# Peptides against a protein of PDB entry 5HB3, part 11

Target 1, 150 residues: chain A of PDB entry 5HB3
Amino acid sequence: RQMQDRCMSEYNQRIRNAPEGSIDPFRMACYKIIGRCDLSNRSLDGLQTDVNDWIWLQFNLARETDRSLELAGESYGLAELQASIREIGLKHFPKTAAEDTNGSFGMFFYLQILAGMFEQAIAYLYPFSYVDAVHFAIALTYYGLLRPVD

## One batch from the design tools (peptide; aimed at target 1 V51 I88 F93 M107)

Design b1_p12_7_s4 (made by RFdiffusion4, then SolubleMPNN; from b1_p12_7, 8 letters changed)
Fold by OpenDDE base, seed 3:
Structure b1_p12_7_s4 (fold): chain B 150 residues (1-150), chain A 12 residues (1-12)
Amino acid sequence: as target 1 above (150 residues)
Amino acid sequence: RLDELLQKIRNS
């Protein structure tokens, strides 16, 4: 695509030729999002972002398309994103209520829900907040998103 | 802190 090619060209030119500290991080972010430039780096350097920005970016960069059809030659889909969230959870979020010192369990629950990891999300939430887990389970079941049968 | 957590996530 013409626009994508232009984005790639400009992205590469700026990365290679721009003096240090002169690169507009917002412009580079646009190239990454619109032009799908440098998909191996799924972060926005030089920008102050929060977890919502991060997860939004991950979903925008994720594709259901086969690797062979991607211009960038890289494959990053929902499965890879889910795997990443799982790994992040294992490394950086509390496993039990006893480990929860800052209430961050809710964030990991949120990430799992966004990624469609509903069964895992409910299972994770249950020991932290029984009431909330039950309410979400009911709602997810009602909408056919939760598989009650293992 | 959220910033530290984000940094850890990005480096994971």
Scores: peptide ipSAE 0.054, ipTM 0.770, DockQ to the pose 0.129
OpenDDE base, seeds 1, 2, 4, 5: peptide ipSAE 0.035, 0.032, 0.080, 0.033; ipTM 0.719, 0.707, 0.799, 0.719; seeds 1, 2, 4, 5 fail the geometry check

Design b1_p12_8 (made by RFdiffusion4)
Pose (drawn by RFdiffusion4):
Formats: C-alpha cells, structure tokens, sequence
Structure b1_p12_8 (pose): chain A 150 residues (1-150), chain P 12 residues (1-12)
C-alpha cells in the first residue's frame, strides 16, 4: 500500500510533470513496469523498441484480481487486454483473403492466441488457411482450450 | 523486415 502510493505519486510529480528530456527513458520505463504507473498509456516512449516490445508490455502490465472488489484506479487484466487486441484487429488487420497480400493475418492470429482468444483466433484464421486452423483447433481441443458448441 | 512492418503499423 505504501510503496504503490509513493511510487505512483513520485512518478506523476517528479517524472511525468518533470522537465522533458531530463529523465532517463529507461528509468521512466522501470517505473511504469514496477509500479504499474499510468496504465492508460502502455507504451515505451523514448526507447528503440519494436512490436514485440509493445506486445510484451501489454501482458507485463496485466494483472488478474478476484472479481469481488475494487482496485486503486482502473483495472487492467486479461479482459481489458483482449478488448485492446480486438480493436487493433478491426483497425489494422484484414478479415478476408482478398484484403491480405503480404501474409500479415498471421500476426493478428498470433496476438489472439497470446491473449487466450482461442475461439476467435481459430475463426479468424480459417478463411486464410483452413488447414492450419483445423489443426490448431485440434491442438487446443486436446488440452481443453476451445469451447465447443453443444 | 516483418518486424519493421508491424512496428510501423501498430506503434506509429
């Protein structure tokens, strides 16, 4: 309780609202991770990072809590992470094979798998490659990670 | 090349 309050306040007063270009980029990153500061802006600004660093951060900052009482601030768990993956799908990725030329649909399928969006990931992949979709579904069903119809 | 493409797509 103490450290979360001190770390959150310290980050807002003496880092976010501090002179720009003065605070080490990695230090700001360390505070965002350790203290989960500013869950509203989950980016790694000021660092030479790629899409994998961004993905990692989304999961790194995610935490699951019992759905019984409040958290300090807004919650950020698997549910909120999945909601974020979904909008990225509509905005940046195709749904039909006609919309895809470079083979990028695989990235969105990969994102949905990471987020545990198994039903949606398989349904998304089938129109691009039914063979792979069929077998990935077999792999998931074997371990019990695919909700079948009654 | 693929990483650069997705970096330009999802982070910029």
Amino acid sequence: as target 1 above (150 residues)
Amino acid sequence: AAVTYFTNLLMK

Design b1_p12_8_s1 (made by RFdiffusion4, then SolubleMPNN; from b1_p12_8, 8 letters changed)
Fold by OpenDDE base, seed 5:
Structure b1_p12_8_s1 (fold): chain B 150 residues (1-150), chain A 12 residues (1-12)
Amino acid sequence: as target 1 above (150 residues)
Amino acid sequence: SRVEEWTKLLLE
């Protein structure tokens, strides 16, 4: 807790007061990850990141704890992550097979699976690859993760 | 839903 508080303090001081161009983005990333600072900004500014980096960060920042216990005064859990994935899907991924030009549907499917959005993932995959969707559905059902009623 | 339809097919 002491470390977290220190990280938050240093993060806030630097983000507000540091001269332009003087901030080490890697150092700030460390504060972000360790201190869970500024949860409203769930990105690593000044760093080149890809989808894998993004999703890794999201899971590191996400906590399923009592909101009242959060030091940051902000809450970010699985539900918020799932909402973010939905939004990203709407903006950056193909909605239909006809829109898919680069095969990126698989990445969005993957993100949904990671976030536990199993029913939605299968529903999304189905029009792109029927066979794969069926196979994943069978597997998810076998492990009791898929809720067919939904 | 598509998932529901799939499950029905599987159960047949």
Scores: peptide ipSAE 0.032, ipTM 0.406, DockQ to the pose 0.020
OpenDDE base, seeds 1, 2, 3, 4: peptide ipSAE 0.013, 0.031, 0.018, 0.011; ipTM 0.360, 0.386, 0.398, 0.374; seed 3 fails the geometry check

Design b1_p12_8_s2 (made by RFdiffusion4, then SolubleMPNN; from b1_p12_8, 7 letters changed)
Fold by OpenDDE base, seed 5:
Structure b1_p12_8_s2 (fold): chain B 150 residues (1-150), chain A 12 residues (1-12)
Amino acid sequence: as target 1 above (150 residues)
Amino acid sequence: SRIEYFTKLLLE
């Protein structure tokens, strides 16, 4: 808790008062990760990141705790993460097989699986790869992870 | 869903 408070303090001080161009993005990233600072901004500013970096950060920041105990004053759990994945999917990934030019549908499928969005993941994958969707559905059903849909 | 239907068929 002391470490977290210190990180928060230093993070806020630097973000507000540091001269332009003087902020070390790696240091700021450390504060964000360790201190869970500024959960409203779940990105690593000043760093070139890819989807893998992004999703890693999201899971790192996500906590299933009582909101009243959060030092950051903000809550970010699995539900919020899932919402973020849905949003990024709508913005950055193909919605149909016809839109898929780079084969990036697999990445979005992967993100949904990681986030436990199994039904949505299978539904998404189905029009891109029927065979794969069925195989994953079988596996998920076997482990009791796939839920009935209305 | 179609997927569930086929999944059930394959598991039976």
Scores: peptide ipSAE 0.012, ipTM 0.388, DockQ to the pose 0.019
OpenDDE base, seeds 1, 2, 3, 4: peptide ipSAE 0.008, 0.014, 0.011, 0.009; ipTM 0.384, 0.391, 0.397, 0.390; seed 2 fails the geometry check

Design b1_p12_8_s3 (made by RFdiffusion4, then SolubleMPNN; from b1_p12_8, 8 letters changed)
Fold by OpenDDE base, seed 4:
Structure b1_p12_8_s3 (fold): chain B 150 residues (1-150), chain A 12 residues (1-12)
Amino acid sequence: as target 1 above (150 residues)
Amino acid sequence: SRIEQFTKLLLE
């Protein structure tokens, strides 16, 4: 907790007092990751990131614990992460095979799987790759992760 | 949670 408090203090100080454009984005990233500072902003400003970086950050910040126990006074759990993935999917990924020109559907499927959105992931994948969707569905069902409709 | 179960599966 002492480390977290120190990080928060330094983070807030820099955000408020540092000249515009002078903040080291890597340092700010460290404060965010280690100190859990400013969890309402779950992006790394000033850094070039890809989808893997983004999802890594989300899982590091997400907590499946009681919101009341969050020391930072901010809550970000799996539900919020899943909501974010849904939003990203709607904005940045193909809805149909006809819209897919670069095979990016696989990435969205991957993100959904990582976030435990198994039913949605399979449903999404099915029109793009029937065979793959079936294989994943079988595997997920076998391990009790997929909830088939009766 | 299901994600915990999934994590366990990945670690097996």
Scores: peptide ipSAE 0.034, ipTM 0.664, DockQ to the pose 0.029
OpenDDE base, seeds 1, 2, 3, 5: peptide ipSAE 0.030, 0.031, 0.031, 0.033; ipTM 0.653, 0.658, 0.666, 0.672

Design b1_p12_8_s4 (made by RFdiffusion4, then SolubleMPNN; from b1_p12_8, 6 letters changed)
Fold by OpenDDE base, seed 2:
Parts: structure tokens; C-alpha cells; sequence
Structure b1_p12_8_s4 (fold): chain B 150 residues (1-150), chain A 12 residues (1-12)
């Protein structure tokens, strides 16, 4: 708790008071990760990041905790992460095999699997790779992760 | 049902 509070304090102080261009983005990233600072902005500003960096950050920031224990507006759990994945899927990934020009469907499938969106992931993968979709579906079913509602 | 949906999908 003390470390988190200190990180939050330093983070806020720097954002508010640091001269333009003087902020070390790596230091700010550390505060964000360790202190879970400013959860409304779940990105690493000033750093070149890829999808792997992004998803890693999301999982590090996500917590399934009682919202009452967090600062107002600072709640971020699995549901919010899943929503974010849906949003980026709509914006940046092919919706159909016909739209796939670069083979990026696999990345979106991967993100959905990581987020526990198993049914959606399989449904998404199926038109792109039937064989893989079936194999994953079998595996997920075996482990009780692919569940019908009725 | 969702079960039927997935069953049909996997059996295609």
C-alpha cells in the first residue's frame, strides 16, 4: 500500500508539474505498472509498443477486486478488458476471411483466448481456419471452458 | 440452443 501510494503521488506530481518533454516515459511506465496509476489511460505514452506489450499491460493492470477498495473511476477488471478487446477487434482486425489481407486473424483469436472469450474466439476463428477452430474447441470442451448455456 | 449451435458447427 505504501509503495502504491508513493507511485501514485509521484506519477501525479510529474504529470502535473513536469516541464513538457522532460518526463521519462520508462519511469512513468513503471509507476503505472507498479502503482496501477491512472487506470483510465491504459497505455504507455511515449513508448513504442506492440500488441504483445499492450495485452501484457492490460492483464497486469486488471484486477478482480471489490470496486469499493479502489479509487473512484479506477476500477479495471476482466469485463473491461474483454470490452477493450472487442473494441480493438472491431477496429483493427478482419471480421471475415474475405477481409483478411495480412493474416492477422490469429492475433485477435489469441487475444480473445487470453481474455477467456472462448466461445467468441472459436466462432471467430472458424471461418479463417476450420481445423484449428475444431482442435481448440475440442480442447476447451475437454477442460470445461467451452460451455453452452443450455 | 447454444449446445446445438456448437455441435452443428463442430460436425460440419
Amino acid sequence: as target 1 above (150 residues)
Amino acid sequence: SRLEYWTNLLLK
Scores: peptide ipSAE 0.018, ipTM 0.383, DockQ to the pose 0.021
OpenDDE base, seeds 1, 3, 4, 5: peptide ipSAE 0.006, 0.013, 0.000, 0.019; ipTM 0.275, 0.369, 0.306, 0.388; seeds 1, 5 fail the geometry check

## One batch from the design tools (peptide; aimed at target 1 R42 I88)

Design b1_p13_1 (made by RFdiffusion4)
Pose (drawn by RFdiffusion4):
Structure b1_p13_1 (pose): chain A 150 residues (1-150), chain P 13 residues (1-13)
Amino acid sequence: as target 1 above (150 residues)
Amino acid sequence: SEPTAEQVAQMLA
């Protein structure tokens, strides 16, 4: 309780609203991670990072809590992470093979798998490669990670 | 909270 309050306030007063270019980029990153400060802007600004660093941060900041009472601020769990993956799909990735030329649909399938969006990930992949979709579904069904129809 | 333009280009590569 104490540390979360001190860390959150410290980050807002003496880092976010501090002189720009004064605070080490990695330090700001360490506070965002350790204290989960500013869950509204989950980015690694000021660092030489790639898409994998961004993906990692989304999961790293995600935490699951019992769905019974409030959290300090807004919650960020698997549910919110999935909602974010969905909008990235509509905005940046194709749905039909005609919209894809480079083979990028695989990235979105990979993102949906990471987020546990198994039903949606298989349904998304099938039009690009039914063979791979069929077998990935077999792998998931074997462990019980695919909700079948009655 | 979204990927940068460079990261999106990597994702679509």

Design b1_p13_1_s1 (made by RFdiffusion4, then SolubleMPNN; from b1_p13_1, 7 letters changed)
Fold by OpenDDE base, seed 4:
Structure b1_p13_1_s1 (fold): chain B 150 residues (1-150), chain A 13 residues (1-13)
Amino acid sequence: as target 1 above (150 residues)
Amino acid sequence: SEPSEKQIEEMLS
């Protein structure tokens, strides 16, 4: 797209000519999202963002790029995002009800659902809330998003 | 990439 090419050109020019930190964070965000510039850094350092903003950004950046054209950069897609969510879960979220002090299991469930990790999300939720897990399992199955184990 | 420390704290609060 012509717009993407323009963004990349402007980004390259500004990185070379502008002092560090002088570029408007919102403009930088536009270059990243629209121009897919510097995808190795998937954060918006100059902006205050919440969890929803973070996940939104990850989904927007996790696009199937034609692997053939992105010569130098690691491809970031849905699989990589799902891997990141798994790692976040393993590092930060409770694994059992006994470890849950703040009810944060719900947030991890939410993140897994957003990332399309439906089976894993239900399996994770089940020991924390049986009723909720069954409820979501029924709903996801109804909409064809959950595959029953044969 | 992982979320920032602040974002992680928000996730766990």
Scores: peptide ipSAE 0.305, ipTM 0.878, DockQ to the pose 0.791
OpenDDE base, seeds 1, 2, 3, 5: peptide ipSAE 0.283, 0.297, 0.297, 0.288; ipTM 0.872, 0.874, 0.875, 0.874; seed 5 fails the geometry check

Design b1_p13_1_s2 (made by RFdiffusion4, then SolubleMPNN; from b1_p13_1, 4 letters changed)
Fold by OpenDDE base, seed 2:
Structure b1_p13_1_s2 (fold): chain B 150 residues (1-150), chain A 13 residues (1-13)
Amino acid sequence: as target 1 above (150 residues)
Amino acid sequence: SEPTEEQIKEMLA
C-alpha cells in the first residue's frame, strides 16, 4: 500500500507539474505497470510498442478482482480484456474471408487465443481455414479448453 | 481501453 501510494503521488505530481515531453516514458511505464496508476489508460505513451507489448501490458494490468472489492472504477480483469479484443476485432479485422486482403485474420485469431477466447477464436478461424480450425479445435478439446457449443 | 490507432496499424502491418 505504501509503495502504491507513493507511486500514485509521484505519478500525479509528474502529470500535473512536469513540462510536456519531459517525463521519461519508461518511468511512466513503471508507474503504470508497478504502481497501477491511471489504469483507465492502458497504453504506454511515448514508447514504440507492438502488438506483443500491448497484449503483455493488458495481461499485466488485468487482475482477478474479487468482486467484493470492486471499487466501481478500477476493475480491469480478463473479462474486460476479452471485451477489448472483441471490439478490436469488430473494428479492425476482417469478418469474412472475402474481406481479408492482407491475411490479418491470423493476428486476430492469435489475440483471441492469447486472451483465452478459444470458442470464439475457433469460430472465427473456421471460415478462413477449415483445416486449421479443426486442428486447433482438436488440440483445445484435448486440453479441456474448448467447450461444446450448446 | 483499445490500443492506439498506431498500435493497431502496426498490428495489421
Scores: peptide ipSAE 0.089, ipTM 0.789, DockQ to the pose 0.657
OpenDDE base, seeds 1, 3, 4, 5: peptide ipSAE 0.045, 0.040, 0.045, 0.045; ipTM 0.746, 0.708, 0.748, 0.751; seeds 1, 4 fail the geometry check

Design b1_p13_1_s3 (made by RFdiffusion4, then SolubleMPNN; from b1_p13_1, 6 letters changed)
Fold by OpenDDE base, seed 4:
Structure b1_p13_1_s3 (fold): chain B 150 residues (1-150), chain A 13 residues (1-13)
Amino acid sequence: as target 1 above (150 residues)
Amino acid sequence: SLPSEEQIKEMLA
């Protein structure tokens, strides 16, 4: 708690007082990840990141909301992450094979799998790659992660 | 907040 309070204090002080661009982006990232500062902004400005970095960050920032904290402000957990991934998919990923020009469907499949959206991931993959979808479905079922719809 | 369209495009490249 003391560390978090210190991080928040330093973060706020630096944001307010430091010249723009003078703050080390990695330091800011540390304040965000460790200190949980400014969680409304779930991006790392000033850092070149890929999809893996982004999803890693989302998982680190996501916390199981203690029911006691539900009364408090903005909660960000797995459900919110899943909602974000769904929204990203709707906006930025191909819905059909005809729309897929760069093979990006695989990335969206990957994101859904990471977020535990197994049924949706398989359903999404199926029209793009039948064989892959079936193989993943078998594997996920074997490990008890896929729940076939009755 | 979701990443910007530009950020997503950059991440997917």
Scores: peptide ipSAE 0.045, ipTM 0.736, DockQ to the pose 0.435
OpenDDE base, seeds 1, 2, 3, 5: peptide ipSAE 0.043, 0.044, 0.040, 0.038; ipTM 0.729, 0.728, 0.711, 0.714

Design b1_p13_1_s4 (made by RFdiffusion4, then SolubleMPNN; from b1_p13_1, 8 letters changed)
Fold by OpenDDE base, seed 5:
Structure b1_p13_1_s4 (fold): chain B 150 residues (1-150), chain A 13 residues (1-13)
Amino acid sequence: as target 1 above (150 residues)
Amino acid sequence: SLPSEKQIQEMLS
């Protein structure tokens, strides 16, 4: 708690007083990840990141336990992440095979799987690759991760 | 906040 409070104080001071671009982006990343500062901004400015970095960050920022210890407004959980992934899918990924120009459907499938959205992932994959969807469905069912649709 | 369209495009490239 003391460390978090210190990080928050330092972060707020720096963001308010430091000239733009003068703060080490890695230091700012540390304040965000360790100090949980400014979690409303779930990106790392000034750093080159890929989809794996993004999803890693989201999971690190997500907390479902000990929420009572988090500062007000600085809460983020798996449910919010899943909602974000759904929204990203609607906006930025192909909905049909006809819309797919670069095979990006696989990336969205991957993101859904990582976020534990198994049923949705299979449903999404099915029109793109029937065979793959069936194989993943079988595997997920075997491990008890896929629920049958009612 | 969600990634920007540009960020998503960069991540998917």
Scores: peptide ipSAE 0.038, ipTM 0.706, DockQ to the pose 0.517
OpenDDE base, seeds 1, 2, 3, 4: peptide ipSAE 0.036, 0.037, 0.035, 0.035; ipTM 0.696, 0.706, 0.696, 0.700

Design b1_p13_2 (made by RFdiffusion4)
Pose (drawn by RFdiffusion4):
Structure b1_p13_2 (pose): chain A 150 residues (1-150), chain P 13 residues (1-13)
Amino acid sequence: as target 1 above (150 residues)
Amino acid sequence: SKLDEFMAKVNEE
């Protein structure tokens, strides 16, 4: 309780609202991770990072809590992470084979798998490659990670 | 945004 309050306040007063270009980029990153500061802007600004670093951060900052009482601020768990993956899908990725030329649909399928969006990931992949979709579904069903129809 | 640029790069490759 103490450390979360001190760390959150310290980050707002003496880092976010501090002179720009004065605070080490990695230090700001360390505070965002350790204290989960500013869950509203989950980016690694000021660092030479790629898409994998962004993806990692989304999961790294995610935490699951019992659905019984409040958290300090807004919650960020698997549910909020999935909602974010879904909008990235509509905005940046195709849904038909005609919209894809480079083979990028695989990245969105990969994102949905990471987020545990198994039903949606298989349904998304089938139009691009039914063979792979069929077998990935077999792999998931074997371990019990695919909700079948009654 | 930087994320849009990442998604654009993935779609270009």

Design b1_p13_2_s1 (made by RFdiffusion4, then SolubleMPNN; from b1_p13_2, 9 letters changed)
Fold by OpenDDE base, seed 5:
Structure b1_p13_2_s1 (fold): chain B 150 residues (1-150), chain A 13 residues (1-13)
Amino acid sequence: as target 1 above (150 residues)
Amino acid sequence: SRLDKLMEEIRAS
């Protein structure tokens, strides 16, 4: 608690008082990840990151705890992460094969799978790659991860 | 890369 309080204090101080571009982005990342500072902003500015870095961050920030226990005053669990992925999907990924110009559908499928959105992931993949969707569906069903849809 | 551009766009959202 004391450590997090200190992190929060330092984060707030630096974000408000430090000149633009002077803050070490890695330090800010530490405040975000360890200190759980400003969880409403789940990105790391000033760092070169890829999708794996992003999703890693999301999972690290996600907690299955009560809001009352969150020192940052914000709650972010798996459900919120799934919602975030869904929103990102709506904004940045093709919804149909006709919209797919660069093959990015696979990345969104990947993100959904990582987030445990199995039914949605399979449903999403199906129009892009029938064969792959079926294969993943079989595998997920075998492991008891895919549920029948009514 | 395409991925980098996408990530930049996501972060900017």
Scores: peptide ipSAE 0.056, ipTM 0.754, DockQ to the pose 0.128
OpenDDE base, seeds 1, 2, 3, 4: peptide ipSAE 0.051, 0.048, 0.037, 0.054; ipTM 0.747, 0.740, 0.681, 0.754; seed 3 fails the geometry check

Design b1_p13_2_s2 (made by RFdiffusion4, then SolubleMPNN; from b1_p13_2, 10 letters changed)
Fold by OpenDDE base, seed 4:
Structure b1_p13_2_s2 (fold): chain B 150 residues (1-150), chain A 13 residues (1-13)
Amino acid sequence: as target 1 above (150 residues)
Amino acid sequence: SRLDQLLQQIRQS
């Protein structure tokens, strides 16, 4: 599409030729989101963002691709996002209640829920907050989102 | 990384 080609052209030109600090970070964000420029970098530099902004961006950049048609390119979909969330959990969040110093377990639970990792999210939450885990499990089951484990 | 910075912010909030 013409618009996307223009975005790519402008993005490439600006990142190479524009003086430092002269590029509007919101404009660069538009190039990334709309023009899908530089998808290997799934962050927005120069913007004050939080975890909600980050996860929103990940979902917007993630696309379902036919892997059979991809020869040498990288693909980024829901599966890759879920893998990233898992890695984030292993690296940055408490594994047990004893390791939790500031209640950050809730944030990882939240990320897993957003990424559709419902069974893992409930399993993770359970040792931290039994009551909350049960309530979420009931709700997820009611809506058909939680799968039984054999 | 940017994500690490965000996570630090989350933990401190």
Scores: peptide ipSAE 0.040, ipTM 0.723, DockQ to the pose 0.621
OpenDDE base, seeds 1, 2, 3, 5: peptide ipSAE 0.038, 0.036, 0.037, 0.037; ipTM 0.709, 0.705, 0.708, 0.711; seeds 1, 3 fail the geometry check

Design b1_p13_2_s3 (made by RFdiffusion4, then SolubleMPNN; from b1_p13_2, 8 letters changed)
Fold by OpenDDE base, seed 1:
Structure b1_p13_2_s3 (fold): chain B 150 residues (1-150), chain A 13 residues (1-13)
Amino acid sequence: as target 1 above (150 residues)
Amino acid sequence: SRLDKLLQQINES
């Protein structure tokens, strides 16, 4: 708790008082990840990041909270992450093979798998690559992650 | 979101 309080204090002080461009983005990232400071902002400003970095950050920041105890405070868990991925999918990824111009369907499949959206991931992949979808479905079923419909 | 921007860049490339 003492460490967390110190991180929060330092983070807030730097955000308010640091000259523009003087903040070490890696240090700020440490405060966010370790100190859980300012979780409403789940981005790492000033860093060159890709989709893998983004998803890694989301998983580290996400916590399963009891919805019943969630006061008006910002809660971010797996359900919220899944909702975000769904929204991003609708906006930025192809819905059909005919819409796929750059092969980006694989990335959306990957994001869904990471977020535990197995049924949706398989359903999405099938029209793009039915062979791969079947293989993943078999594997996921074997590990008990995909429940086949009886 | 930042991810939206990144994904947009990827899809435009």
Scores: peptide ipSAE 0.042, ipTM 0.720, DockQ to the pose 0.679
OpenDDE base, seeds 2, 3, 4, 5: peptide ipSAE 0.038, 0.060, 0.106, 0.037; ipTM 0.708, 0.758, 0.783, 0.710; seeds 2, 3, 4, 5 fail the geometry check

Design b1_p13_2_s4 (made by RFdiffusion4, then SolubleMPNN; from b1_p13_2, 9 letters changed)
Fold by OpenDDE base, seed 5:
Structure b1_p13_2_s4 (fold): chain B 150 residues (1-150), chain A 13 residues (1-13)
Amino acid sequence: as target 1 above (150 residues)
Amino acid sequence: SRLDQLLAEIRAS
């Protein structure tokens, strides 16, 4: 907690006082990840990141059991992460095979799987790749992770 | 649902 308090203090100080562009983005990233500073902004400014970096950050920032122990005022768990993935899916990924121009459907499928959104992931994948959807559905069913959807 | 259809196909296989 002492370390987190220090991180929070330094983060806030730098955000308020440092000239624009003068802050080391990696240092700020450390404050966010380690210090859990400003969890309402779950992005790493000043860094060139991709979807893998984004999802990695989301999972690192998401908490369930220790949420009450967080110094941050925001609550962010698996449910919120799943909501975020749904939102990013709606904004950035194809909804139908006709909209798919670069095969990005696979990434959204991947994100949903990582977040435990198995039923939604399979339902999403099915119109893009029947064979893959069947294979994943079989595997998920075998492990008891796939349940019927209304 | 599409998932139900898929599950039905899996069970039938």
Scores: peptide ipSAE 0.021, ipTM 0.507, DockQ to the pose 0.023
OpenDDE base, seeds 1, 2, 3, 4: peptide ipSAE 0.012, 0.017, 0.028, 0.011; ipTM 0.472, 0.487, 0.587, 0.482; seeds 1, 2, 3 fail the geometry check

Design b1_p13_3 (made by RFdiffusion4)
Pose (drawn by RFdiffusion4):
Order: structure tokens, then C-alpha cells, then sequence
Structure b1_p13_3 (pose): chain A 150 residues (1-150), chain P 13 residues (1-13)
């Protein structure tokens, strides 16, 4: 309780609202991770990072809490992470084979798998490659990670 | 390729 308050306040007063270009980029990153500061802007600004660093951060900052009482601020768990993966799908990725030329649909399928969006990930992949979709569903069903129809 | 994709997704929350 103490450290979360001190760390959150310290980050807002003496880092976010501090002179720009003065604070080490990695230090700001360390505070965002350790203290989960500013869950509204989950980016790694000022660092040479790629898409995998961005993905990692989304999960790294995610935490699951019992759905019974409040958290300090806004919650960020698997549910909110999945909602973010969905919008990225509509905005940046195709849904038909005609919209894809470079083979990028695989990245969105990969993102949905990471987020545990198994039903949606298989349904998304089938139009691009029914063979792979059929077998990935078999792999998931074997471990019980695919909700079937009654 | 990672950087190209990163430029599209880095401002996504």
C-alpha cells in the first residue's frame, strides 16, 4: 500500500511532469513496470523497441484480481488486454484472404493465441488456412482449451 | 519487418 502510493505519486510529480529529456528513458520504463504506473499509456517511449517489446509490455502490466472488489485506479487484466487485441485486429489486420498479400494474418492469429482468445483465433485463421486452423484446434481441444458447441 | 509492424502498433493501447 505504501510503496504503490509513493511510487505512483513519485512518477507523476518527478518524472511525468518533470523536464523533458532529463529523465533516463529506461528509468521511466522501470517505474512503469515495477509500479504499474500509467496503465493508460502502455508504451516504451524513448527506447529502441519492436512489436515484440510492445506485446510483452501489454502482458507484463496485466494482472488478474478476484472479481469481488475495487482496485486503486482502473483495472487491467486479461479482459482489458483482449479488448485491446480485438480493436487492433479491426484496424490493422485483414479478415479475408483477398485483403492479405504478405502473410501478415499470422501475426493477429499469434496475438489472439497469446491472449487466450482461442475460439476467436481459430475462427479467424480458418479462411486463410483451414488446414492449420483444423489442427491447431485439435491441439487446443486435447488440452481442453476450446469451447465446443453443445 | 518487426520495426514496420512496431510503427503501426506502438501507439495502440
Amino acid sequence: as target 1 above (150 residues)
Amino acid sequence: ANQELYEKLKNEN

Design b1_p13_3_s1 (made by RFdiffusion4, then SolubleMPNN; from b1_p13_3 with A1L N11D E12W)
Fold by OpenDDE base, seed 4:
Structure b1_p13_3_s1 (fold): chain B 150 residues (1-150), chain A 13 residues (1-13)
Amino acid sequence: as target 1 above (150 residues)
Amino acid sequence: LNQELYEKLKDWN
C-alpha cells in the first residue's frame, strides 16, 4: 500500500505540474501498471506499442478488486473488460464470414477466450470455422469451461 | 493486420 500511495502521489503531481511531453512515458507506464493510476485511460501514451501490448495491458489492469481497497478510487475488473470486448467486437470485427476480408475473426475469438467469454467465443467462431469451433468446444467442455445445454 | 487493429484499439476506453 505504501508503494501504491507513493505512485499515486507522484503520478498526480507529474500529471498536474509537468509540461506536456516532458514526462518519461516508461515511468508513467509503471505508475499505471503498478500503482493503478488513472485506470480510466487504459493506454500507454508515448510508447511504441502494438496490439499484443494493448491486450496485455487490458488484462493486467482488469483485476477483481474490492472497490473499498482501491486507493485510486477506480475499479476496472473482468466484467468491465468483457463489456469492452463485446463492444469492440461489434465495432471493429466481422460479424459474419462474408464480412471477413482479412481474417481478423481469429483475433476477436482470441480476445473472447482470454476474457472467459467461452460460450460467446464458440458461437462467434462457428460460422467462420466450423472445425475449429467444434474442436474448441470439445476442449472447453472437457475442462468444464463450457456447459452444453440439452 | 495487427497494426491496423492496434490503431483501432489503442484509444479504446
Scores: peptide ipSAE 0.428, ipTM 0.907, DockQ to the pose 0.776
OpenDDE base, seeds 1, 2, 3, 5: peptide ipSAE 0.426, 0.424, 0.373, 0.427; ipTM 0.906, 0.906, 0.883, 0.906

